# Ledger of designs, part 2: peptides against a protein of PDB entry 5JXT

Target 1, 319 residues: chain A of PDB entry 5JXT
Amino acid sequence: SLLPKKEINVYIGMSEMQVKWYQKILEKDIDAVNGAGGKRESKTRLLNIVMQLRKCCNHPYLFEGAEPGPPYTTDEHLIYNAGKMVVLDKLLKRIQKQGSRVLIFSQMSRLLDILEDYCVFRGYKYCRIDGSTAHEDRIAAIDEYNKPGSDKFIFLLTTRAGGLGINLTTADIVILYDSDWNPQADLQAMDRAHRIGQTKQVVVYRFVTDNAIEEKVLERAAQKLRLDQLVIQQGRAQVAAKAAANKDELLSMIQHGAEKVFQTKGAFGTMAEKGSQLDDDDIDAILQAGETRTKELNARYEKLGIDDLQKFTSESAYE

## One batch from the design tools (peptide; made by RFdiffusion4, then SolubleMPNN; aimed at target 1 I114 D117; its pose is not in this set)

Design b2_p13_2_s3
Fold by OpenDDE base, seed 4:
Structure b2_p13_2_s3 (fold): chain B 319 residues (1-319), chain A 13 residues (1-13)
Amino acid sequence: as target 1 above (319 residues)
Amino acid sequence: MVVTPRFVLRRRA
């Protein structure tokens, strides 16, 4: 029988570079961040701030002029300048040693470009699919990954491209490098590995930048997912998932952790203490803390009724 | 160390 998937939110501190760029993003639009724009602040402007902050949480090199150079190099700086890359780099070494194979999902094709350079740098053999990948190339990549004795360790996917009904049960680890605003997109991505034909315990690692906007993205996604589940269970098909995140919700998300980010000199959490020098014990501690926080998060939403969950329902910011 | 432009940089060039 298919084992239930294990899902762990992995809470990751920002690197020093991410903190600097996160500050810069907030400072650029400080009046909007402080809500000083009031009713005149456009939802579009707030959505743009949200998008930039999410980019920062993924990798600072998603910004022009962030990468050191010229010359531009593929080296350790690609890893240590992003907290998620530091954790990913250590986690992939463990996954490989365990004889596991991994799907890595992101919302951002440009992050997959960074992950390709990383894979080449580390000597990880990989496949890639995104929204621009031709149908034939998708089939070829899937077949190359799934073939018996495939030397492809990593499959890089955009979450939406991975949602397209494909079978990747030859992988047992799923990394959500970022979260979709729609939790169903992430579930559909996980279900590429967690389906009939899987012979291993599927483990899902969801990367979440700690003390940043991504915690609020995760919270809203978890609220929506629980609401959707309760609506289905109660047969209340008419519980309209309330409209797209309002301006106040977007402001609240942008403001989350902003003060602490402004006060921070250097990196956050384990990134401040260890940086790229994470060992196996540090990873175990991060995973254990993540498992605890995941249980706490789930327990918070399990106790909420439909009416409470409806207060924070978001449509996808990708309409 | 690969001194060649990263894939992201090569797509922009």
Scores: peptide ipSAE 0.057, ipTM 0.736, DockQ to the pose 0.466
OpenDDE base, seeds 1, 2, 3, 5: peptide ipSAE 0.038, 0.026, 0.043, 0.039; ipTM 0.735, 0.692, 0.714, 0.760; seed 3 fails the geometry check

Design b2_p13_2_s4
Fold by OpenDDE base, seed 1:
Structure b2_p13_2_s4 (fold): chain B 319 residues (1-319), chain A 13 residues (1-13)
Amino acid sequence: as target 1 above (319 residues)
Amino acid sequence: SLKTPRYVLRRAA
């Protein structure tokens, strides 16, 4: 029988470079961040800030002029300049040693470009699919990955492209490098490994940048998922989950952790203490803390009714 | 490695 999947949010501090770029993004639009624009502030401007902050949480090299050079090199700086890459690099070594195979999902095809360079740098054999991949090339990549005795360790996918009903049950680990605003897209991604034909315990690691916009993206996705479940259970099909955040919701999301980011000189959390020198005990501590916070997050939303879930709560689950 | 990252080359194209 198919075992239930284990889902763990992995909370990761920003690198020093990410903190500097996160500060720069907030400073560029400081009037909007401080709410000084009031009713006149464009929803589009706030959405743009959210998208830049999410890019920063993924990797600072998603910005023009962020990468060190010329000359441009593929080296350890690709890893230590992003907290998620530091954790990913240690976690992948452990996963490989265990004889597991891994799907890595992102919303950003440009992040998959960075992950390809990382895979080449570490000598990881991989496949890739994104929104631009031709149908024939998708089939070829899936078949190559699923082949008996395949030497492909990693499959890199955009969440939406990987969600299209494909079977990847030859992988038992799923990494969501970032989260979709729609939790159903992430569930569809997990279901590529967690379906009929899976013989192992599927484990899902969801990367979340701590003290940043991504915590609020995760909270909003969890609220929506619980609301959708309750609507189905109660037969209240007319309760349209608010698909899009309003201006006040977006502003609250942007402001989350911003003060602490401005006060920070250097990196956050384990990235400040260890940086790229994370050991196996540090990874175990991060995973254990993540499992605890995941249970707390789920327990918070399980107690809420439909009317409460329809309101955006500005209160952080962690404040 | 002194090899230019692929994601840099793809942005320059």
Scores: peptide ipSAE 0.129, ipTM 0.752, DockQ to the pose 0.611
OpenDDE base, seeds 2, 3, 4, 5: peptide ipSAE 0.045, 0.123, 0.048, 0.034; ipTM 0.693, 0.715, 0.700, 0.693

Design b2_p13_5_s1
Fold by OpenDDE base, seed 3:
Order: C-alpha cells, then sequence, then structure tokens
Structure b2_p13_5_s1 (fold): chain B 319 residues (1-319), chain A 13 residues (1-13)
C-alpha cells in the first residue's frame, strides 16, 4: 500500500547577500512598496516586485551582476550566499547517506542552472528536465533516472515540466525549492514520486524563506488548496478561488517582513548564527520547527469556511 | 507597513 506522504515546510533565513539584495529591491520601488500609488498603482508593477523578491529568496545570482567575478568560478560562495542552498547542501548529504533519491522542483529554470553548477561542484550525478527539454530528451532523462542501479542521485525539474504525467517513484524525497501560486502544480509535481509503485515513505520538503514574500505565497497557496477541497466536497464547482491576487493582497505580501529586513544587518536567524556551518543538529531543529509551523498553518485553514477562505486575511505580521 | 525614509538613509550610509 502507498504510505501517506509527509509534507514539511522548511523555514529558512536569508543570507547576508539575500538581505542586501532584498533591501535593494524594496528601495528601488519604495513608493510602490509604501502603497503611494493607491488605486492607480499598476498591478504589473506590484507583480514585478513580487517576482524580484521571489528571485532573491531563491538565489541572489538570479540577478545580473550579483555573482562575484570575473572569473565566474563555482565555489562555496554559490552555497553560503543563499540560505536555501546552505540548507539544501546539508540536507542532500543526509538524504544520500540514507540511501534515498531526490527530486528537486523549482518554478525557475535559471535556478536549475545554479543547481546544475552546484551538483557538478559537489559531484552529485543528476538528470534535468525543464520547459525547453525536447520530448525525446525527457524520455531519455526519465529512463536514465529510473533504470535499475541508476547512479543519478538528483532529478532537477521545473514544477511545470515535472507536473506532466511522468513516473519518478524511484525517488522517495521531494524538495520544492520554491512554491507555485497554484498549490495544485506543486501537488502534481510531488505526485511524480508519491504514486503507485512507490515502496518508501515519500517525504516532501518545501523550502520557504522566513520573514519574506515566500511565507505569504505559501499561506495563499494553503488557503487556495483548502478552498479547492471545500468547493469539491460541497459540489459548488462555480466558487473558483480567485486565481490572481488583487493589488492590496500583492502589496500586503510585498510589505510582509520588509521592515525587519530593513532593520537587519547581516543574515537572518540560523543563517546569522551558523551560516554555512550548519550541523546535523541545526538541520534537525529547522525540520522540527518546520513540522510544527506546518501543522499550525494547516490547522489555521482547516477551521475556515468557504466565505472566509475567499478573503485574503492580511493578518499583519504584528497581530 | 510604510518603510520610513530614515531607514532607507541608513542603508545608503
Amino acid sequence: as target 1 above (319 residues)
Amino acid sequence: VKIPKYLLKRLKE
């Protein structure tokens, strides 16, 4: 029988470089961040800020001129300049030692390029599929990953490409390096490992930059997922969750944690204390805290009715 | 939350 998947949100602090770039993004469009445009503010302008902040949460090197160089050499800086990479680097060592195999999903193909450089730097054998991968090359990559005795440890996928009806049950760990606005896209991705033919407990680690835009992306995704479930259960197919955030929702998301980011000198949380020197106990503490916050997040939305779930509750980070 | 202009100045110093 297929065991239920375990889903754990992994809350990760920003590196010092991420804090500096996050500040720079907010400063560049401070009038929009402060809501000075009011009703006349372009939704596209707010969406652009959200996308830049999400890039920062993933990796600073997604910005032109952020990578140190020339020479542009892959080194430890690729890891310590992004909180998610620091946690990923430790987590992958643990996963490999356990004899597990891992799918890593992202929304950003350019993040997969960074993850390829990382895999080469650490000597991890991998496969890759994204939106540009030819159909034949996708089949070849899947077959190479799934073959008996495959030496491929990691499969790198864009969430969209990995959501296509492929079977990757030869992996038992799923890392969502970032989240989709549509929780169904992430579910479709993790269901590549969590499917008939899986023999292991599937564990899903969802990376979430703490005190940043991604926490609000996650909350919105959890809200939407619960709403979609209730609509199906009540037979009210017409109550489609509003697919796109409104301007006020986007502004609230952009403003979340922004004040603390501006007040912060250096890195956030465990990244300030340990940086790249995370040990196994630090990872266990992050995972345990993440499991608790995941249960709390789910319990918050499970108690809400359809009408409440249709409203974006911008509880301020101060209430 | 409005980010005060004084916080922006300290980041430029």
Scores: peptide ipSAE 0.040, ipTM 0.681, DockQ to the pose 0.012
OpenDDE base, seeds 1, 2, 4, 5: peptide ipSAE 0.037, 0.035, 0.035, 0.000; ipTM 0.627, 0.635, 0.491, 0.285

## One batch from the design tools (peptide; made by RFdiffusion4, then SolubleMPNN; aimed at target 1 E67 T74 L78; its pose is not in this set)

Design b2_p14_5_s1
Fold by OpenDDE base, seed 1:
Structure b2_p14_5_s1 (fold): chain B 319 residues (1-319), chain A 14 residues (1-14)
Amino acid sequence: as target 1 above (319 residues)
Amino acid sequence: MLTKRRLARLKKLA
């Protein structure tokens, strides 16, 4: 029988460079961040801020002029300038030592370009598919990854391209480098490894930037998933989950952790204490804390009814 | 191996 998958949210602090870029994004449109636009504020303006903040949480080198140079060489700076890369770098060493194989999903093809540079820099053999990959090249990449005795350790995928019915049961670890607004897209990505033919327990690591917009993206996705489950169970097909965040919801998401980000002169959490010098004990502590917070998050939404799940609880954007 | 991203960076130096 297929073993249940284990899902763990991995809460990761921003690097010093991410904090500086996160501050710069908020400062660039401070009037919108403060809600000063009122009823006249464009939803598109808020969505643009959300997208820039999510890019910052993934990697600061997604911004033009962020990468140090000349000479623009790939070096350790590719890792230590992003909290998610620091954790990924340690986690992949452990995964490889355990004889596991890993799928890495992202919403951003440009992040996969950074992960390719990282794989080459660390000497990891990989496959890649995204939304621009030709059908023949996609088949070839899947076959190369799945072949008996494949030397490909990592498969890099965009969540949408990876969600399209493929079998990757030759991997037992899934890393969601970022989250989709639609939790069903992430589930479909996990189901590439968690499928008939899997012989190992699938473990899913969901990376979440702590004290940032990604926590609110995760909460909204969890809320939607629970609502979808209850609607199916109760036969209430008409409860279309409000698919699009309203302006107040977007504003609350942008404001979440913003004050603490402005007060921070360095990195956050374990990134401030250890940075690139994370050891195995630091990784275990991050994973244990993540497992606890994951259980708490799930327990919060399991107690809510349909009417509560339809309300965006704008609890304080600053707590 | 030359990645697409590395090739794009090398083109900015030219």
Scores: peptide ipSAE 0.478, ipTM 0.929, DockQ to the pose 0.126
OpenDDE base, seeds 2, 3, 4, 5: peptide ipSAE 0.461, 0.459, 0.460, 0.460; ipTM 0.926, 0.925, 0.925, 0.924

Design b2_p14_5_s2
Fold by OpenDDE base, seed 1:
Structure b2_p14_5_s2 (fold): chain B 319 residues (1-319), chain A 14 residues (1-14)
Amino acid sequence: as target 1 above (319 residues)
Amino acid sequence: MLTKRRLARLASLA
């Protein structure tokens, strides 16, 4: 029988470069961030800020002029300038040593381009699929990854392209480098490894930038997932889950952690203390803290009824 | 191996 998957949110501090870029994004549109536009503020403007903040949480080099150069080199700077890359780099070494194989999902094809540079730099053999990959090339990449004795360690996928019913049960580890606003897209991605033909315990690591917009993206996705489950269980088909955040929800999400980001000189958390020098004990501490916070997050939404889950509560336990 | 990103950076310098 298929074993239940283990899911762990991995909460990661920003690098110094991420903090600087996060500050710059907020400062460029400070009036919108402060809610000074009121009812007149466009939802599109707020959505653009959210998109830039999510890019920053993924990697600073998603912005034009952020990468150091010329000359443009692939070096350790690709790793230490993004908290998620620092954790990923240590976690992948452990996963490889355990004889596991890994799927890495992102919403951003341009992040997969950075992860390709990283894979080449570390000597990791990989496959890739995104929204632009031709059908024949997708089949070839899947077959190359799944073949007996495949030397491909990593599969890089966009969440939506990887969601298309493909079988990747030859991997037992799933990394969600970022989260979809729709939790069903992430579940569909996990189900590429967690399906008939899997022989190992599937472990899912969900990367979340701590004290930033991504915590609110995660909370909203968890809220929606619980609401969808309760609607199905209660037969209440009329409860259209509010698919789109309102302006006040978007403002609350943008403002989350913003003050602490402005006050911060340097990096956050373990990134300030250790940076790229994380050891195995530091990774274990991050995973243990993540497992605790994951249980707390799930327990919060499991107690809520449909009417409570339809309201966006700005009350994060971390304000 | 030349990645998409490495190719794009080389093309912007040419």
Scores: peptide ipSAE 0.403, ipTM 0.903, DockQ to the pose 0.129
OpenDDE base, seeds 2, 3, 4, 5: peptide ipSAE 0.389, 0.381, 0.384, 0.390; ipTM 0.899, 0.895, 0.895, 0.899; seeds 2, 4 fail the geometry check

## One batch from the design tools (peptide; made by RFdiffusion4, then SolubleMPNN; aimed at target 1 L78 E116; its pose is not in this set)

Design b2_p16_5_s1
Fold by OpenDDE base, seed 2:
Structure b2_p16_5_s1 (fold): chain B 319 residues (1-319), chain A 16 residues (1-16)
Amino acid sequence: as target 1 above (319 residues)
Amino acid sequence: SEAAERARRAARRYVK
């Protein structure tokens, strides 16, 4: 029988470079961040801020002029300048050592470009699929990954491209490098490994930048998923889970952790203490803390009824 | 541009 998935949110501090770029993003639109724009602040502007903050949480090199150079090199700076890369680098060593194979999902094809550079730098053999990958090349990549005795350790996928019904049950580890606004897209990504034909325990690691916008993206996604489940269970199909955040919700998400980010000199959390020098005990501590916080998050939303979950979803996705 | 950045990264992947 297929074993249930184990899902763990991995809460990761920002690197010093991420903090600096996160500050710059907030400072550039400080009036919007402070809510001073009032009724004049466009939802589009807030959505743009959210997108930039999410880019920062993924990797600072997603911004023009952020990458050090010329010369542009593929070196340890690709790792230590992003908290998620530091954790990923240590986690992948463990995953490989245990004889597992891994799917890495992101919303951002440009992050996959960074992950390709990383894979080459570390000597990890990989496949890649994104939204621009031709149908034939997609089949070839899947077949190359799934073949018996495949030397491909990593599959890099955009979440939506990986969601297209493909079977990747030859992997047992899923890393969600970032989260979709729609929790169902992430579930569909997990279901590439967690499907009939899987013989191992599927473990899903969801990377979440701690004390940043991604924590609120995760909370909102968890809320929406619970609402969707309750609506289905109660047969209340009329309760369209409002998919779109309103302006106030977006503003609250942008403001989350902003004060601490402005006060911070250097990196956050374990990234401040250890930087790229995380050991095995540090990773175990991060995973254990993540497992605890994941249980707490789930327990928070499991206790809420439809009416309570709806209060947070003020604007209909269909207006 | 995003295309120029991808091209730069692509070039780095082959520079050992």
Scores: peptide ipSAE 0.050, ipTM 0.748, DockQ to the pose 0.193
OpenDDE base, seeds 1, 3, 4, 5: peptide ipSAE 0.215, 0.048, 0.041, 0.034; ipTM 0.848, 0.739, 0.741, 0.703; seeds 1, 4 fail the geometry check

## One batch from the design tools (peptide; made by RFdiffusion4, then SolubleMPNN; aimed at target 1 Y61 I114 D117; its pose is not in this set)

Design b2_p17_1_s1
Fold by OpenDDE base, seed 5:
Structure b2_p17_1_s1 (fold): chain B 319 residues (1-319), chain A 17 residues (1-17)
Amino acid sequence: as target 1 above (319 residues)
Amino acid sequence: VIKEKPAYLKRREKEKL
């Protein structure tokens, strides 16, 4: 029988470089961030801010002039300049030592380009699929990863490209490096490992930048997922939650943690305390805290009815 | 390892090849 998947949110502080770039993104559009644009503020402008903040949460090298150089190097700076990379680097060592194999999903094909440089730097053998991968190359990558005795440890995938009907049950660990706005896309991604033919306990690590926009992306995704489940269970097809965030929701998401980001000098949380010097105990503490916060998040939404979940999409903008 | 371009530009090279 297939074991239930274990999913935990891994809450990760920003690096100093991420904080600096997060501040710069907010400052560049400060009038929009403060809601000073009022009714005239473009939803497209807010969506652009959200996209830049999500890029910052993933890796600052997604911006021009963030990577140190010239000379440009692939070195430890690729890791310590992004909180998610610091945690990923430690977690992958554990996963490999356990004899596990890992799928890493992102929404951002440009992040996969960084993760390729990281894999090469650490000597991790990998496969890659994204939305630009030809059908033949996609088959070849899947077959190379799934072959008996494959030396490919990591599969790098965009969530959308990974969602398309592939079997990756030769992996038992799934890392969602970022979250989709549609929680069903993330479910479809993790179900590439969590499927008939899996023999191991599938563990899903969802990376979430703490005190940043990604917490609100996660909350909104969790709320939507619960609403979708209740709508299916109750046969109330008309309650299709408006899949697109409104302007006020986007503004609230942009503002989440912004004050603390502006007040912060340096990194956040465990990244401020330990930075790249995270040990195994620090990772265990992060995973344990993440498991607790995941249970609390789920318990919050499980208690809500359809009507409450619909209201909360409006009221979470006013707390 | 020294590289000619930042990781951000890695795709822009593959798209030009």
Scores: peptide ipSAE 0.378, ipTM 0.837, DockQ to the pose 0.299
OpenDDE base, seeds 1, 2, 3, 4: peptide ipSAE 0.360, 0.370, 0.376, 0.366; ipTM 0.825, 0.832, 0.836, 0.828

## One batch from the design tools (peptide; made by RFdiffusion4, then SolubleMPNN; aimed at target 1 Y72 D113 I114 D117; its pose is not in this set)

Design b2_p18_4_s2
Fold by OpenDDE base, seed 5:
Structure b2_p18_4_s2 (fold): chain B 319 residues (1-319), chain A 18 residues (1-18)
Amino acid sequence: as target 1 above (319 residues)
Amino acid sequence: SAKIAEAEKRRKAHYAKL
């Protein structure tokens, strides 16, 4: 029988560079961030801020003029300038040592370009599929990855491209480098490894930038997933889960952690204490804390009914 | 490696188009 997947949210602090860029994004649109635009503030403007903040949480080199250079070098700076890369780099060493194989999903093809450069830098053998990958090249990449005795350790995928019914049961680890707004897309990504033919315990690591917009993206995704489950279970098909955040929800998401980010000098959280010098014990502590917070998050939404979940704004979750 | 040099060229070309 297929073992149930283990899902762990991995809460990761921003690097110093991420904090600086996160501040810069907020400052650029400070009137919108403070809600000073009122009813006139464009939902599109707020969505753009959200997208820039999510890029920052992924990697600062997603912005022009962020990467040091010219000359542009493939070196340790690619790792230490993003908290998620620091944790990924340590986690991949552990995953490889245990004889596991890993799927890495992102929403951002440009982040896969950074991850590809990282794989080359570390000497990890990989496959890649994104939205631009031709159908024949997708088949070839899947077959190369799934081949008996394949030396391909990592599969890099965009969440949507990886969702297309492919079987990747030759991997037992899934890393969601970022989350989809639709939790079903992330589930579909996990189900590439967690399917008939899997012989190992599938473990899913969901990276979440701590004290940033990604916590609110995660909370909203968890709320939506629970609501979708309850609607299906209760046959209440008319409960259209509000698929899109309203302006006030987007503003609340943008404001989450903003004050702490403005007050922060240097790196944030675990990145301030250890930076790129995370050891195996620090990774174990991050994973244990993540497992606890994941259970707490799930338990919060499991207690709520449909009517509560529909009224539940992210503000009521912290009292 | 040749692959690293290709990655650096790709990044250089990306930032040169910006």
Scores: peptide ipSAE 0.268, ipTM 0.825, DockQ to the pose 0.191
OpenDDE base, seeds 1, 2, 3, 4: peptide ipSAE 0.163, 0.208, 0.069, 0.061; ipTM 0.799, 0.799, 0.697, 0.730; seed 3 fails the geometry check

Design b2_p18_4_s4
Fold by OpenDDE base, seed 4:
Structure b2_p18_4_s4 (fold): chain B 319 residues (1-319), chain A 18 residues (1-18)
Amino acid sequence: as target 1 above (319 residues)
Amino acid sequence: SAKIAAAQARRAARYARL
């Protein structure tokens, strides 16, 4: 029988460079961040801020002029300038030593470009699929990854492109480098490895930048998932989950951790203490803390009814 | 390696178009 997947949220501090760019994004639109735009602030502007903050959480090199150079080099700076890359780099070494194979999902094809450069730098053999990949090239990449004795360790996918019903049960590890606004897209991504034909325990690592907008993206996704489950269970098809965040929700998400980011000099959490020099014990501590926080997050939403899950509880912003 | 040089060239090309 297929074993239940193990899902762990991996909470990761920002690098010093990410903090700097996160501050710069907030400062550029400080009036919008402070809610001073009021009713005049466009939902589109808030969505743009959210997207820039999510880019920052993924990698600062998603911004023009962030990468050092010219000349552009592929070196350790590609890793230490993003907290998620520091954790990824250690985690992939462990995964490889275990004889596992890994799917890495992101919302951002431009992040996959960075991950390709990383894979080449570390000597990891990989496949890639995104939204622009031709149908024939998708088939070829899947077949190359799934073939018996494939030397491809990593599959890089955009979450939506990887969600397209493909079988990748030759991988047992899933890394969600970022989260979709729709938790069903992430589930569909996990189901590429976690399906009939899987012979191993599937483990899903969801990367979440700590004290940043990504915590609120995760919370909103968890809330929506629980709501969708309860709606199905109760047969209440008329509960139109408000599919899109309102302005106040977006503003609350942007404001989350913003004050702490402005007060921070250097990196956050384990990234401040160890930087790129994480050892195996540091990774185990991050994973253990992540497992605890994952259980707490799930337990929070399991107690909520449909009516509570439909309210963006302002109270969850003050606790 | 030729692969690292190709990655550097791809990266340089991404930022040269900005």
Scores: peptide ipSAE 0.143, ipTM 0.800, DockQ to the pose 0.196
OpenDDE base, seeds 1, 2, 3, 5: peptide ipSAE 0.099, 0.062, 0.087, 0.132; ipTM 0.770, 0.732, 0.773, 0.788

## One batch from the design tools (peptide; made by RFdiffusion4, then SolubleMPNN; aimed at target 1 E67 L78 I114 E116; its pose is not in this set)

Design b2_p19_2_s4
Fold by OpenDDE base, seed 4:
Formats: C-alpha cells, sequence, structure tokens
Structure b2_p19_2_s4 (fold): chain B 319 residues (1-319), chain A 19 residues (1-19)
C-alpha cells in the first residue's frame, strides 16, 4: 500500500548576501513598497517586485553582479551565499547516507543551472528536466534516473515540467526548493514520487525563506488549496477562487518582513548564528521547528470556512 | 566582452552536455 506522504515546511533564514539584495530590491522601488504609488502603480510593477524578491529568496546569483568573479568558478560561495543552499547541502548529505534518492523542484530554470553547478561541485550525479528540454531528452533523463541500480542521486526539475504525468517513484524524497502560486502544481510535482509503485515513505521538504515574501506565497497557496478542497467537498462550483492576487494582496506580500529585513545587519536566524557551518543537530532543529510550524499552518487553515478563505486579509487570521 | 556569470554558467552547462 502507498504510505501517506509526509510534508514538512523547512523555514530558512536568508544569508547576509540575500539580506543585502533583498534590501536593495525594496529600496529600488520603495515608493511602490510603501504604497505611495497610489492608483498610478501598476499591478505589473508589484508583480515584478514579487518576482525579484522570490529570486532573492532562491539565490542572489540570479542577479547580475551578485556572483564573485571573473573568473566565475563554482566554490563554497555558491552555498554560503544562499540560506536554502546551506540547508540543501546538509540535507542532501543526510539523504544520501540514508540510501534515499531525491527530486528537487523549482519554478526557476536559472536556479536549476545553479543547482547543476552545485551537483558537479559536490560530485552528485544528477538528471535534469525543464520547460526547454526536448521530449526525447526528457524520456532519456527519466529512463536514466529510473533504471535499476541508477547512480543518479538527484533529479532537477522545473515544477511544471516535472508535473507532466511522469513516474519518478524510484525517488522517495522531494524537495520543493520554491513554491508555485498554484498549490496544485506542487502537488502534481510531489505525485511524481508519491504514486502507485512507490515502496518507501515519501517525504516532501518545502523550502520557505523565513520572514520574507515566500511565507506569504506559502500562506496564499495553502489558503487556495483549502478553498479548492472545500469547494469540491461542498459542491459549491460558483466559488471561483480568484486565480490572481490583486494589487493590495501583492503589496501586503511585498511588505511582509520588509521592516525586519531593513533592520537586519547580516544574516537571519540559524544563518546568522552558524552560517555555512550547520551540523546535523542544527538540521534536526530546523526540521523539528518546520514540522511544528507546518502543523500550526495547516491547523490555521483547517478551521477556516469558505467565506474566511475568500477574504485574503492578513488581519483576520489573528482574531 | 568578459562573460557574465550567467553566460559562464551557460557555457559550463553546454560543455557538460557535449561530454
Amino acid sequence: as target 1 above (319 residues)
Amino acid sequence: MPLSAAEARAERRARRRAA
């Protein structure tokens, strides 16, 4: 029988470089961030800010002039300059020692390019599929990963490309390096490993940058997922979940954690205390804290009715 | 012109696919 998947949100502090770049993104559009742009501020401007902040949460090297060089070489700086990479690096060592195999999903093909450099640098054998991968190359990569006794430890996928009905049940660990705005895209990605033919407990680690835009992306995705579930269960087909965030929702998401980011000198959380020198106990603490916060997040949305879930008000979740 | 970090990454990727 297929075991239920275990999902854990892994809340990760920004590196010092991520904080600096996050500040720079907010400062560049400070009038937009403060809502001072009024009625003239386009939804497109806010969407652009959200996309830059999400890039920063993933890796600062997604920005021109962030990577040290020339020469541009892969080294430990690829890891320590991104909180998610520090956690990923330790987590992958544990996963490998356990004899597990891992799918890593991202929304950003350019992040997969960084993860390829990382895999090579650590000596991890990998496969890759993204939106640009030819159909034949996709089949070949899947077959190479799924073959009995495959030496491919990691599969790198864009969430949408990995969602296309493929079977990857030869992996038992799923890392969502970032979240889709549509929670169904992430579920479809998880279902590549969590499917008939899986013999292991599937564990899903969802990376979330703490005190940043990604918490609000996650919250919005969780609200949408719960709303979709309730609509299906109640037969209320008329509750069109507003597919796109409005201007005020986007502004609220951009503002989340912005003040704390501006006040922060250096890194956040465990990244401030230990930087790249996380040990196995630090990873266990992060995972335990993540499991607790995941339960709390789920419990928050399980108590909400359809009418409450339709009100994306940051305020009404604290009464 | 000196390659950008993104171009240098793309070249590394291209070399790995040709190997």
Scores: peptide ipSAE 0.616, ipTM 0.945, DockQ to the pose 0.630
OpenDDE base, seeds 1, 2, 3, 5: peptide ipSAE 0.411, 0.616, 0.597, 0.599; ipTM 0.898, 0.945, 0.942, 0.942

